# Ledger of designs, part 243: peptides against a protein of PDB entry 9GMZ

Target 1, 343 residues: chain A of PDB entry 9GMZ
Amino acid sequence: TGFPLELLTRPATERLAYFENYTVAHPRLKEVYEILMRTIAEPAGASFIFVYGASGVGKTTLRLRVEQKLTELALPKLESDRARVPVVGIEAIAPESRYFNWKEYYTRALITLEEPLIDHKFDYGVRGISRDNFGKINVESKVVAPALRRALENALIHRHPDVFFVDEAQHFGKVASGYKLQDQLDCLKSLANMTGILHCLLGTYELLTFRNLSGQLSRRSVDIHFRRYCADSPEDVQAFKSVLLTFQQHLPLAETPNLVDHWEYFYERTLGCIGTLKDWLKRVLSDALDREATTITLKDLQKRALSVAQCQKMFKEIQEGERQLSETEADVQNLRSALGLGA

## One batch from the design tools (peptide; made by RFdiffusion4, then SolubleMPNN)

Design b2_p24_3_s4 (from b2_p24_3, 13 letters changed)
Fold by OpenDDE base, seed 1:
Structure b2_p24_3_s4 (fold): chain B 343 residues (1-343), chain A 24 residues (1-24)
Amino acid sequence: as target 1 above (343 residues)
Amino acid sequence: MVESIEEEYKKLEEARKKLLEQEA
């Protein structure tokens, strides 16, 4: 089934919004979704879940789908427990300075946790935190980070989400020193331990450096690798072509473009990352709608493609991440061999 | 309404079948 044909008579803004909101379920997304949902349901004493993969692989889409599902599953219980929030999701912001802005992090977490739709007002026990007439949290500039942390701890305990998501979590690692990076990990660990709330950190392969700094976190963490599609795998190529076919059918244009015939070019410029592919097609669709074009051409694709130099840089970052993971697997085998455990 | 991931996956599987039929 393609896009609703009625969209062809609708404004360009509605046609673009349809495609932006359309999600293609693909095999890697389904696999990681199932693992993540099972891990959230049965954390087995884990305090952290790490989801890592290439930039543009679809981690944000994964988070949003899990948030939606957890909300749906919680609806019957939310009728009886009006204080409960099923899930909290935030995006970590890249620090403008050499220091991670914990005040901003805690503020964003509190704002997200205390959305206006929550009927039960919670007293944070901290002066300078208030709700406006629309139920939006306002944090006064005088409120210090330790006070915001206490407010967040109390709010998390009271609301008791099944999981706390942090997207773009590699930004915790973008600090000037290794000691400060350890302090960031200890801060997150302390928050998880004090609240009893499972934390899920989603990020690029840079998150591996952050994960590996604390051997203590390793004992209480579950790892999930969100892999890209690889051109050396016939199954992965078929999955990638199927995604192209699905996007082709869901582009709200008068004439269906043939994207599948150009699958190698799409692979070259996305490196098998479905999020990168979707973002590329969004840009191309926007241009086509602005020109009132009936279809998308190869020239339209080329105008919005990532440059070869950009793809080469992204590919090097992916290869480094994939290598680190493969080395870790080899290290496990070497450790087993050294322990006299047969490989 | 955002379709469930399971419903979207069924659509992807149907697309995969159609693609295989076209390549055959």
Scores: peptide ipSAE 0.142, ipTM 0.752, DockQ to the pose 0.787
Fold by OpenDDE base, seed 3:
Formats: C-alpha cells, structure tokens, sequence
Structure b2_p24_3_s4 (fold): chain B 343 residues (1-343), chain A 24 residues (1-24)
C-alpha cells in the first residue's frame, strides 16, 4: 500500500512531512539494525561501537530507529525508574577551528540528557548549571569544560542510558595533529569507562582513522560496517530497485512517478546510498509540491541531482574507505596465517 | 586496487545486461 490518498488534499507541508518521516526498511538497514541492537543488548565488555559507512548511506536513519526501539523497550522500566533515560543521541559538530569544542559537546550532551519531560531534577554539583522554568538546562558561560565533563559523567551515571550515540563522529578526527586526536580518543574512552555507558560513534569511513590510532580501543570496540548497495551484485541491484519502488509508492503525488525504470540514473547519482536517494527525492518532491505538479519527471530529477563531479568526489572517498577495510581484513587474515590459526 | 568510476559504470552496464537477460 502506498501513501494515504487523503494527503493529496492536504497542504504541501504535510505531504512533504509524510515523506520525510517515511523510512524504507531496506536489507542493509535491517542487517545493521539487528547487529547494532544485539551489540547494545550484549556489549560483552565493549565500551564503543563504531558504525561506519559512506556519507548518505543512512546512518542517521539507523540511529533514529534504534533510539525509537530502545525507548519502546524501556517504557515499562521507566515507570518504576523515572530518573532513567533509555538512550541519548547527539550529533558531533564540525569544529570551526583546529580544536574540537569539548565545552559545546558536553553542553549539548547535558541538554539532550536533561529533557524537560524528566521530573527528577538532578544536582550536577556544578555551579552555573541550572534549569529554566521550562526544564531546559542552562549553562553559564563561566562553566569550564572539566566541570561540564563532571556534570555529564554524573548525569550519564544517574540517567544510565543503554547507549550514547554520537552521529557524525568523524568530526572528532578533524583536529590539528594526530597527538590531539589520541587525546580526544582517550577523553572519550575515559568518559565511557567512568560512566559505564556504551558509546556508539556513527560516521563516515574517516572513523577508521580512530581504529588505527588506538590499539586499546580496538580491544573494547565493536565494528559495524554499513555498506552501500553495489551495482555488481544482482541482489544489491534488486534491493536498490525495491527501495525505488517503495519510494515511488510513498511519494504523495496524484500520479505515481516511474522511478524504477530510471534505477541506473538513481544509482549513478547516489552510489547506492539510500540516504542520498531519499534526500534527492525530498528535494524533487518539494519542487513538485511548490509547482502543484501531479507527478515528477526525469527532468525534475535531473534538476536536483548531484553533479557528476560531486558523485566522483564522493565515490573516491567511498573507494578509499572500502580499500582501507579490505586491507585491514587482509591484514587480519595474514596475521592469523602467520600465527598458524589458518585462514 | 581502487576501481575507477569508469569501472563502476562498466559494472553497472554489465549488471543491466544480466538483468535484461533474466527478465527476457
């Protein structure tokens, strides 16, 4: 079944919101979701989960689905433990400077943990942190990063989320030196260890640099590769076509557009990344709704497509990431062979 | 070896041919 037909009589904003909120359950998303949920439930002493994949593969969608599910699973327990937060998720911000802004990171994390709906006020033991009349956390400018860290540690211990999500976590790597990157990793590791809270870092293949820098994190981390669909796999092509068919049925337009017949063009301009595909279709849908169009055409798609140059750049970044993973897998096999463990 | 974008397009074309052969 497609979109609710009643949407055709609704404002463009509501029609667009429907599509924005719609999630296609594609095979790679399902696979990664199941692995991530299992790992969160049974971390086996892991302090970190790394979820890496191409930009636009759907990592944010994955996070949101896991957050929703963890919240649903926690509801019965939240009635008895009103202090508990089932999950916390933040997005790491790209530093404007050569330095990662830890003060901002801690502040954002605290604000996210201390949602207004939490009745139980917690004293962070830090002067200059307060709640306004709406329950929103206010952090005075005088509060320094070490104090905010202590406040966050206390909040995480008290709220005890099943996982702490950090989206766009590759931004931790955007620092002036490898030494500073190690310090940042040690800082995150310390936060996870001090709180006992599992951290899940989601990001691009740039997250692989974190693995190479900390041999100690590797022992306490689980890796999840969120792969794109590959055109050389008939199964992946079929999955990609199925996603197009599903989106085609869920675009709230009077006439169902034919997306599937253009699957090669969609693949060319998304590189098999479903998030990129969804964002493209959102832009095209928005344009169609603004024109009060009954459908979308190939010409409409072309107007909002990523340029070939953009796709080439993105593809090079993907290939480099996939290469690094392949080399790492080969290195593991070589190590096992050298140890006499067999292939 | 990092496959070129041209190689990926070639794979797409080959995949298309295979799909067309299966649909026929």
Amino acid sequence: as target 1 above (343 residues)
Amino acid sequence: MVESIEEEYKKLEEARKKLLEQEA
Scores: peptide ipSAE 0.014, ipTM 0.466, DockQ to the pose 0.035; fails the geometry check
Fold by OpenDDE base, seed 2:
Structure b2_p24_3_s4 (fold): chain B 343 residues (1-343), chain A 24 residues (1-24)
Amino acid sequence: as target 1 above (343 residues)
Amino acid sequence: MVESIEEEYKKLEEARKKLLEQEA
C-alpha cells in the first residue's frame, strides 16, 4: 500500500514529515534488526555489540527502530518500575582536539537518561549535578569527568536499560595514538562491566580499527556487519529495486514517479546504501513540494544527486572496510587450516 | 584487491544483463 492519499491535500510540511518518518523494511535492515534484537535479549555474556557498515547504510534507522521496539516491549514493566529506562541512545561527537571529550560524553549520556518524564529524582551523589523545575539535568562546569562517570554508572545501574547505544562510535578512534585508543576501549569496557549494561557501538568501518585494538573485547563482543547492497549479487539488486519501488509508492505526490526504471543511476549515486538513497529522495521531495510539483523527474534527481567525486570517495572508504573484513575471514580460514580443520 | 569504482559499475551492468535474461 502506498502513502495515505489524504496527504495530497495536506501542507508540504506534513507530506515531507510523512516521508521522513517512513521506514522501508529492506532485507539487510531486517536481518541486522533481528540479529541485534536477539543479541540484546540474550547477550550470552557479551558486554559489547559492534554494528559497523558504510556511512549512509541505515545504522541510525536501525538504532531508532530497535529503540522503539525495546520501548514498546518494556511498557508493561515501566508501569511498575518507574525508575527504569528501556534504552539509552547517544551520538558520539568527534573530538575538537586529539583527545576524546569524556566529560561531554558522560554529560550527554546523563541528559539522555533523565528524560523529563522521569518523576523519580535520582541522587547522582555528585555535587554540581542538579535538575531544573522541568526535570532536565544541569551539569555545572566545575564537575570533572571522573565524577560524571560515577554519576553515569549510578544512573545506568538505577535505570537499568537493556542496551546503551552509541552512534557514530568511530569517533572514539579519532585520537592521537594507539595507546590512547586502548585506554578509551578500557574505559568503555570498565563502564559496561561496572554497570552490567550491554553497550552497542554503531559506526562506520573506521570502528573496526578501534575494535581490533582490544584483543580482550573480542571475547566479549558480538560483531554485526550491516552490509550495503552489492551490484554483483542479483538478490541484492532485486532488493534494491524493491526499495525503490516502495519509496516511489510512499512519495506523497499526485503522480507516482518511476524510480525503478532508473535503478542503475540510483545505485551509482548511493553505492547500495539505503540511508543515502532516502536522504537523496527527501531532498528531491522537498524541492518538488516547494514547487508544488505533481511528480519527480530525472532532472530533479540529478539536481540533488551526490557528485561522482563524492561517490568515489565514499566507495574507497567502503572498499577499505570491506577489505579489512575479508582479511579477517581469510585469517579465520588460515587459522582453521592451521588447526587441521578443513576449509 | 580493492576494486575500482569502474569495476563496480561493470558488475552493475553484468547484473543488469543477468536480470534481463531472467525476465526474457
Scores: peptide ipSAE 0.021, ipTM 0.530, DockQ to the pose 0.036; fails the geometry check
Fold by OpenDDE base, seed 5:
Structure b2_p24_3_s4 (fold): chain B 343 residues (1-343), chain A 24 residues (1-24)
Amino acid sequence: as target 1 above (343 residues)
Amino acid sequence: MVESIEEEYKKLEEARKKLLEQEA
């Protein structure tokens, strides 16, 4: 079944919101979701989970779905433990400056952790952090990053989330000249160790640099590769076409567009990344709704497609990431063979 | 109501089945 037909009589804003909130299931998302949920439930001494994949593969969707599921699972327990937050998720924002802003990171984490109307009385022990009448955290500009870190550590210990998510975590790699990426990792490691909270970093293949920098982190980390769909795999092509068919049915338009017939064009301009596909369709839907159009045409798609140059750049970044992972997998096989464990 | 992930996966499998039937 497609979208609710009643949406056709609703404002364009509601129709667009429906599509924005719609999550298409696909095999790679399912696989990564299951691995991630299992790892969160049984971290086996891991302090970090790294989820890496192409930009636009769907990492944010994965995070939001896991956050939703963890919240649902925790609801019965939250009635008895009103201080607990089951999950916390933040997005690392690209700093306007060339360098990662820890003060902003800690502030956002604190705000996100306090959004649940739970236990308004917890004092973080830091002057200049207050709550408004609605329990929302306010941080004065005078509060320094080390004080915010202590407040966050105390909050995480008190709230005891099952996992702390950091989306777009490749932005930790944006360090000043002369600063080491290792210092950023050491800060995160220290936060995880001091709080006992499992951290999950989601990001691009640039996260592979984090994995390689710390032999100590490697012992306490789980890696999850969120792969794109590849055109050289018949199974991946079928999965991609199935996603197009599903989106086709969930575009709130009077006439169902035929997206599947254009699957090669969709693949060319998304590189098999479902998030990129959804964002593209969202833009096209918005345009169609603004024109009160009954359907989407190929011309409408072309107007909002990524340029060939953008796709070429993205593809180069993907190929480099996939190459690095392939080499790592080969190294593991070689090591196993050298150890006499067989293939 | 945001459908459960399990329900969405069921819909995906149904979509795959329909697609295979169309390509056959």
Scores: peptide ipSAE 0.106, ipTM 0.725, DockQ to the pose 0.765

Design b2_p24_4_s1 (from b2_p24_4, 11 letters changed)
Fold by OpenDDE base, seed 3:
Structure b2_p24_4_s1 (fold): chain B 343 residues (1-343), chain A 24 residues (1-24)
Amino acid sequence: as target 1 above (343 residues)
Amino acid sequence: SLEEWEREEKEFEEARKQLLEEEK
């Protein structure tokens, strides 16, 4: 079924919002979702989940779907336990300096954890942390990072989320020295261990460098690779074309554009990343709606496409990440062979 | 919702089937 035809008589803002909220249950998203949900339900002693993949592969869509599902599953229990938060998610910010700002991280985590319409007042046991009249957390500038950490540990224990999401987690690795990176990893491990809360770090392939620096994380972590669609795989090409057809049917325009006939151009400018594709189509749809256009043309697509230079840069980053993973798989096979387990 | 996801899965499979029929 396509978009609701009544949208054609609605304002441009409502038509755009429909498409912005529309998602496709494509095979890679479904696979990663199922693995992530199973891992959250049965972590088997894991403290960390690493979800890595290309920028624009759809990690944000994955996170939002998991958050929605965990919230839905928790609703019956939340009626009886008003202190519980089913899921918490933050975005890691790139450090402005050579040092990661832990004070800011803890503050943002506390704010996000306490923003829900939770009537249950929690005493953080830290002076300078208060709730305003709207229930929002206020942290005074005098509160130091160790005190904020203790407040976050207590809040996580009290709220007991099924998972703590950190998006753009590669930003933890953007420190000038390997020693500081190890200290950051140890800090995250300590937080997960002290709270008993499962942490899910989502990021680009730069997250692999962060993961590989800690031999101790490998024993307590689950890795999930969110792959792009590859043009050398007939199944992946078919999936990518199917995504294009689905989006084509859900663009709220009077005349359905033929996106599928341009699948190679879409692939060239998205590298098989569905998030990049959706964002591109949103920009083009917005322009079309502003002009009161009946359809989208190839010229409209070209106007909002990523440049070839941008795609080449993104592709190099993807190839390096995929290479590192391939080498890791080869190392596992070599280890199994050396152990006499067979290839 | 679960219903929304099931609908999205169905729509994707319908799109996949349509393309496979057009390629024959």
Scores: peptide ipSAE 0.540, ipTM 0.940, DockQ to the pose 0.823
Fold by OpenDDE base, seed 1:
Structure b2_p24_4_s1 (fold): chain B 343 residues (1-343), chain A 24 residues (1-24)
Amino acid sequence: as target 1 above (343 residues)
Amino acid sequence: SLEEWEREEKEFEEARKQLLEEEK
């Protein structure tokens, strides 16, 4: 089954939007989804979930799928509890300055938490936070970060989401010289403890540094590794080729391009990251639609491919992350052996 | 929706099966 053939008569914007909204339920995504959903349902006293993996592995797709599922599951309960929000998700923004902007973080979190047209006006008890005539939260520039934090704590307690998602959470690590990354984690820990809301931080392998900074956070955290597909695994190669074939069938072009025959080139330029693959195909599709092309050629792919230098840099970052995880596994085995627990 | 994901899972499995048949 491929794309709806009727799309071939539709405007380029509609054809591109179809592909943008299309996702592949690939094995690694499904596995991480099942683990994450189970952990949210049964956190067992955890306050944090860390989801880490390569840039472009598909963490945003994972978040959106979980948000959708949690919303669907909550619908029957939301009829009785009109104050409740089932899930809240934000993206941490890279600071323009050398330090993480907590004021901006709290503001975005408050806006996102109140964007669902919940008829119940919540008074945040903070001067300078109001709703506009359209029901959107307006935060005056005079409102300071501690007041915004208190407003967010009260809002989270009142709305009681099952989980609070923070995407691109490695940006919490961008601390000004002299501030410790630990202070940022302590702020997040305090927010989770004060509200009783489970926090899920999604990000790159830079999140592994957070795991090592606080022995107290490690006791209340669940770690989920979102792995890329590896070329040294025949099963992973087969899964990657299957993703290519699925995308090939869902490109709304008059002639189906043969992507699978070029799987090694796709692997070379995506490092087994499905999000990187989708973004690449989206750019190439956009170019093809702009030219009213009937298909995609290898030359079209090459024009929008990441450079070898970019891939080499990304691969080094992945290898360092995978190495740190492997060392952690070895350290666990060494610890077990040292404790007289048979490895 | 749940139905959309079930469709995506089915489409992926069909693609996997097709490739395994072509590689034989």
Scores: peptide ipSAE 0.534, ipTM 0.939, DockQ to the pose 0.912
Fold by OpenDDE base, seed 4:
Structure b2_p24_4_s1 (fold): chain B 343 residues (1-343), chain A 24 residues (1-24)
Amino acid sequence: as target 1 above (343 residues)
Amino acid sequence: SLEEWEREEKEFEEARKQLLEEEK
């Protein structure tokens, strides 16, 4: 099992695109996918899902997989209900200023909701929002954030997605004051409550700060930890090696590189994060294709590896996040013990 | 697609089995 051999005769751009689109159904991704899909199907009164994990663990891949699945499941209903959008996914942008740009957020959300496959014209009730013949939304610069919010609320109610995804949601927290962060969370909570749409925030361990600030969100949120693979777990090491072998077989090169023999080096420079691994391999593959190379060498890998300093910084951030979660789990256990509930 | 996911799961499990056989 491997890449289609016909790719070796195809342009470098097509070979690279094949690998970019290839995903590995690794155990942690599958586990989180199943939990997330079950939670979306049966939210049990939850308004929020938090998916947190290391940068490069594969949260975007998870989101895209869930979006694909929800779209596929909705296809039979979409034929009868042309107004429905099964899922909406946006990426939160890091604010250039001290303030999160809600106007841009609402605009991007509206644009994503109204992608061209929906023939049903929706009146947003807001002047300066138009839809072209290709279904693309145009928002005039004069439209203010409160009007865009109302337009988004109306659009979410009308389109009724099963979930609204916000990727890189830690960017909401980059506002310098805890007060502003609370206001942002209250704004998101209000949007979820007013629309009745389940919101899923995907991000780094910085999302844990959001959980601690809003005791009200905790009652209406489901938390999903997307863990990295840990080198101290034999099962995790085996899974990580299996991912390497799978990627090795799907690199569209004339000679299959031996990635598995270098698994410790791959682990050192990815910290067990499969997204980081895939991005590294994409860069190396791109360089190899540009040189018309037949394979990838260790030297090619080393040229595109993250520096030790970058890995050390990323690892400290991961350790702090894992520590905070471990403490929370211990607190739950202590609470159960204190309540006389058996461990 | 669902078929793509099932294929990816199968390919991963095949890779896991191959490694387990090589480590024996």
Scores: peptide ipSAE 0.541, ipTM 0.939, DockQ to the pose 0.868
Fold by OpenDDE base, seed 2:
Structure b2_p24_4_s1 (fold): chain B 343 residues (1-343), chain A 24 residues (1-24)
Amino acid sequence: as target 1 above (343 residues)
Amino acid sequence: SLEEWEREEKEFEEARKQLLEEEK
């Protein structure tokens, strides 16, 4: 089934919004979704879930789908418990300094936890945190980070989400020293332990640095690798082509473009990352709609493609991440062999 | 919604089947 044909008579904004909201349930997304949902349901004493993968692999789509599902599952309980929030998600901001801005992090987390629709007013016990007439949290500039942390701890305990998502979590690692990185991990660990709330950190392969720094985190974390599609795997190539076919059927254009015939070019410029692919197609669709074009051409694709240099840089980052994971697996196998357990 | 996911899964599987038929 393709897009609703009635969209062809609709404004460009509606046509673009349709495609923006359209998602493909591709195998890697489904696999990671199922693992993540099971882990959230049964954390088995884990305090953290790490979801790592290439930039543009689809981590944000994964998060949004899990948030939606957790919200749907909680709806019957939310009628009886108006204080509960089923899920909370924030994006970590890249630090402007050598230090992570915890004050901003706590403030954003508090604001996200206190949706205006939550009727139950919670007193955070912190001076300078108030609600406006619309139920939005206002945090005064005078409120210090330790007070905001206490407010967040209390809010998380009171709202009791099934999981706390932190997207772009590699930004915690963008600090000048390994010691500071350990302090940040200890801070997050303390927050998770004090609240009893499971934290899910989504990010790039830079999150692997967190695994290496804390042998204690490895005991209390679940790791989920969100893999890209690899061109050396026939199954992955078939899945990638299927994604292209699905997207081409859902581009609201008068003439269906043949994306599948260009699958190698799409792979070259996305590295098998479906989020990168969707973003590319969105840009190209926007351009086509602005020109009132009937279809998308290869020239239109080329105009909005990532440069070869950008792809080479991204690929090096992916290879380094995949290498680190393979070394860890090899180290485990070597340890097992050394212990006489076999590989 | 769950129904949207099931639809998306079905559409992906239909696309996969179509490609497999065209490659034969």
Scores: peptide ipSAE 0.525, ipTM 0.937, DockQ to the pose 0.893

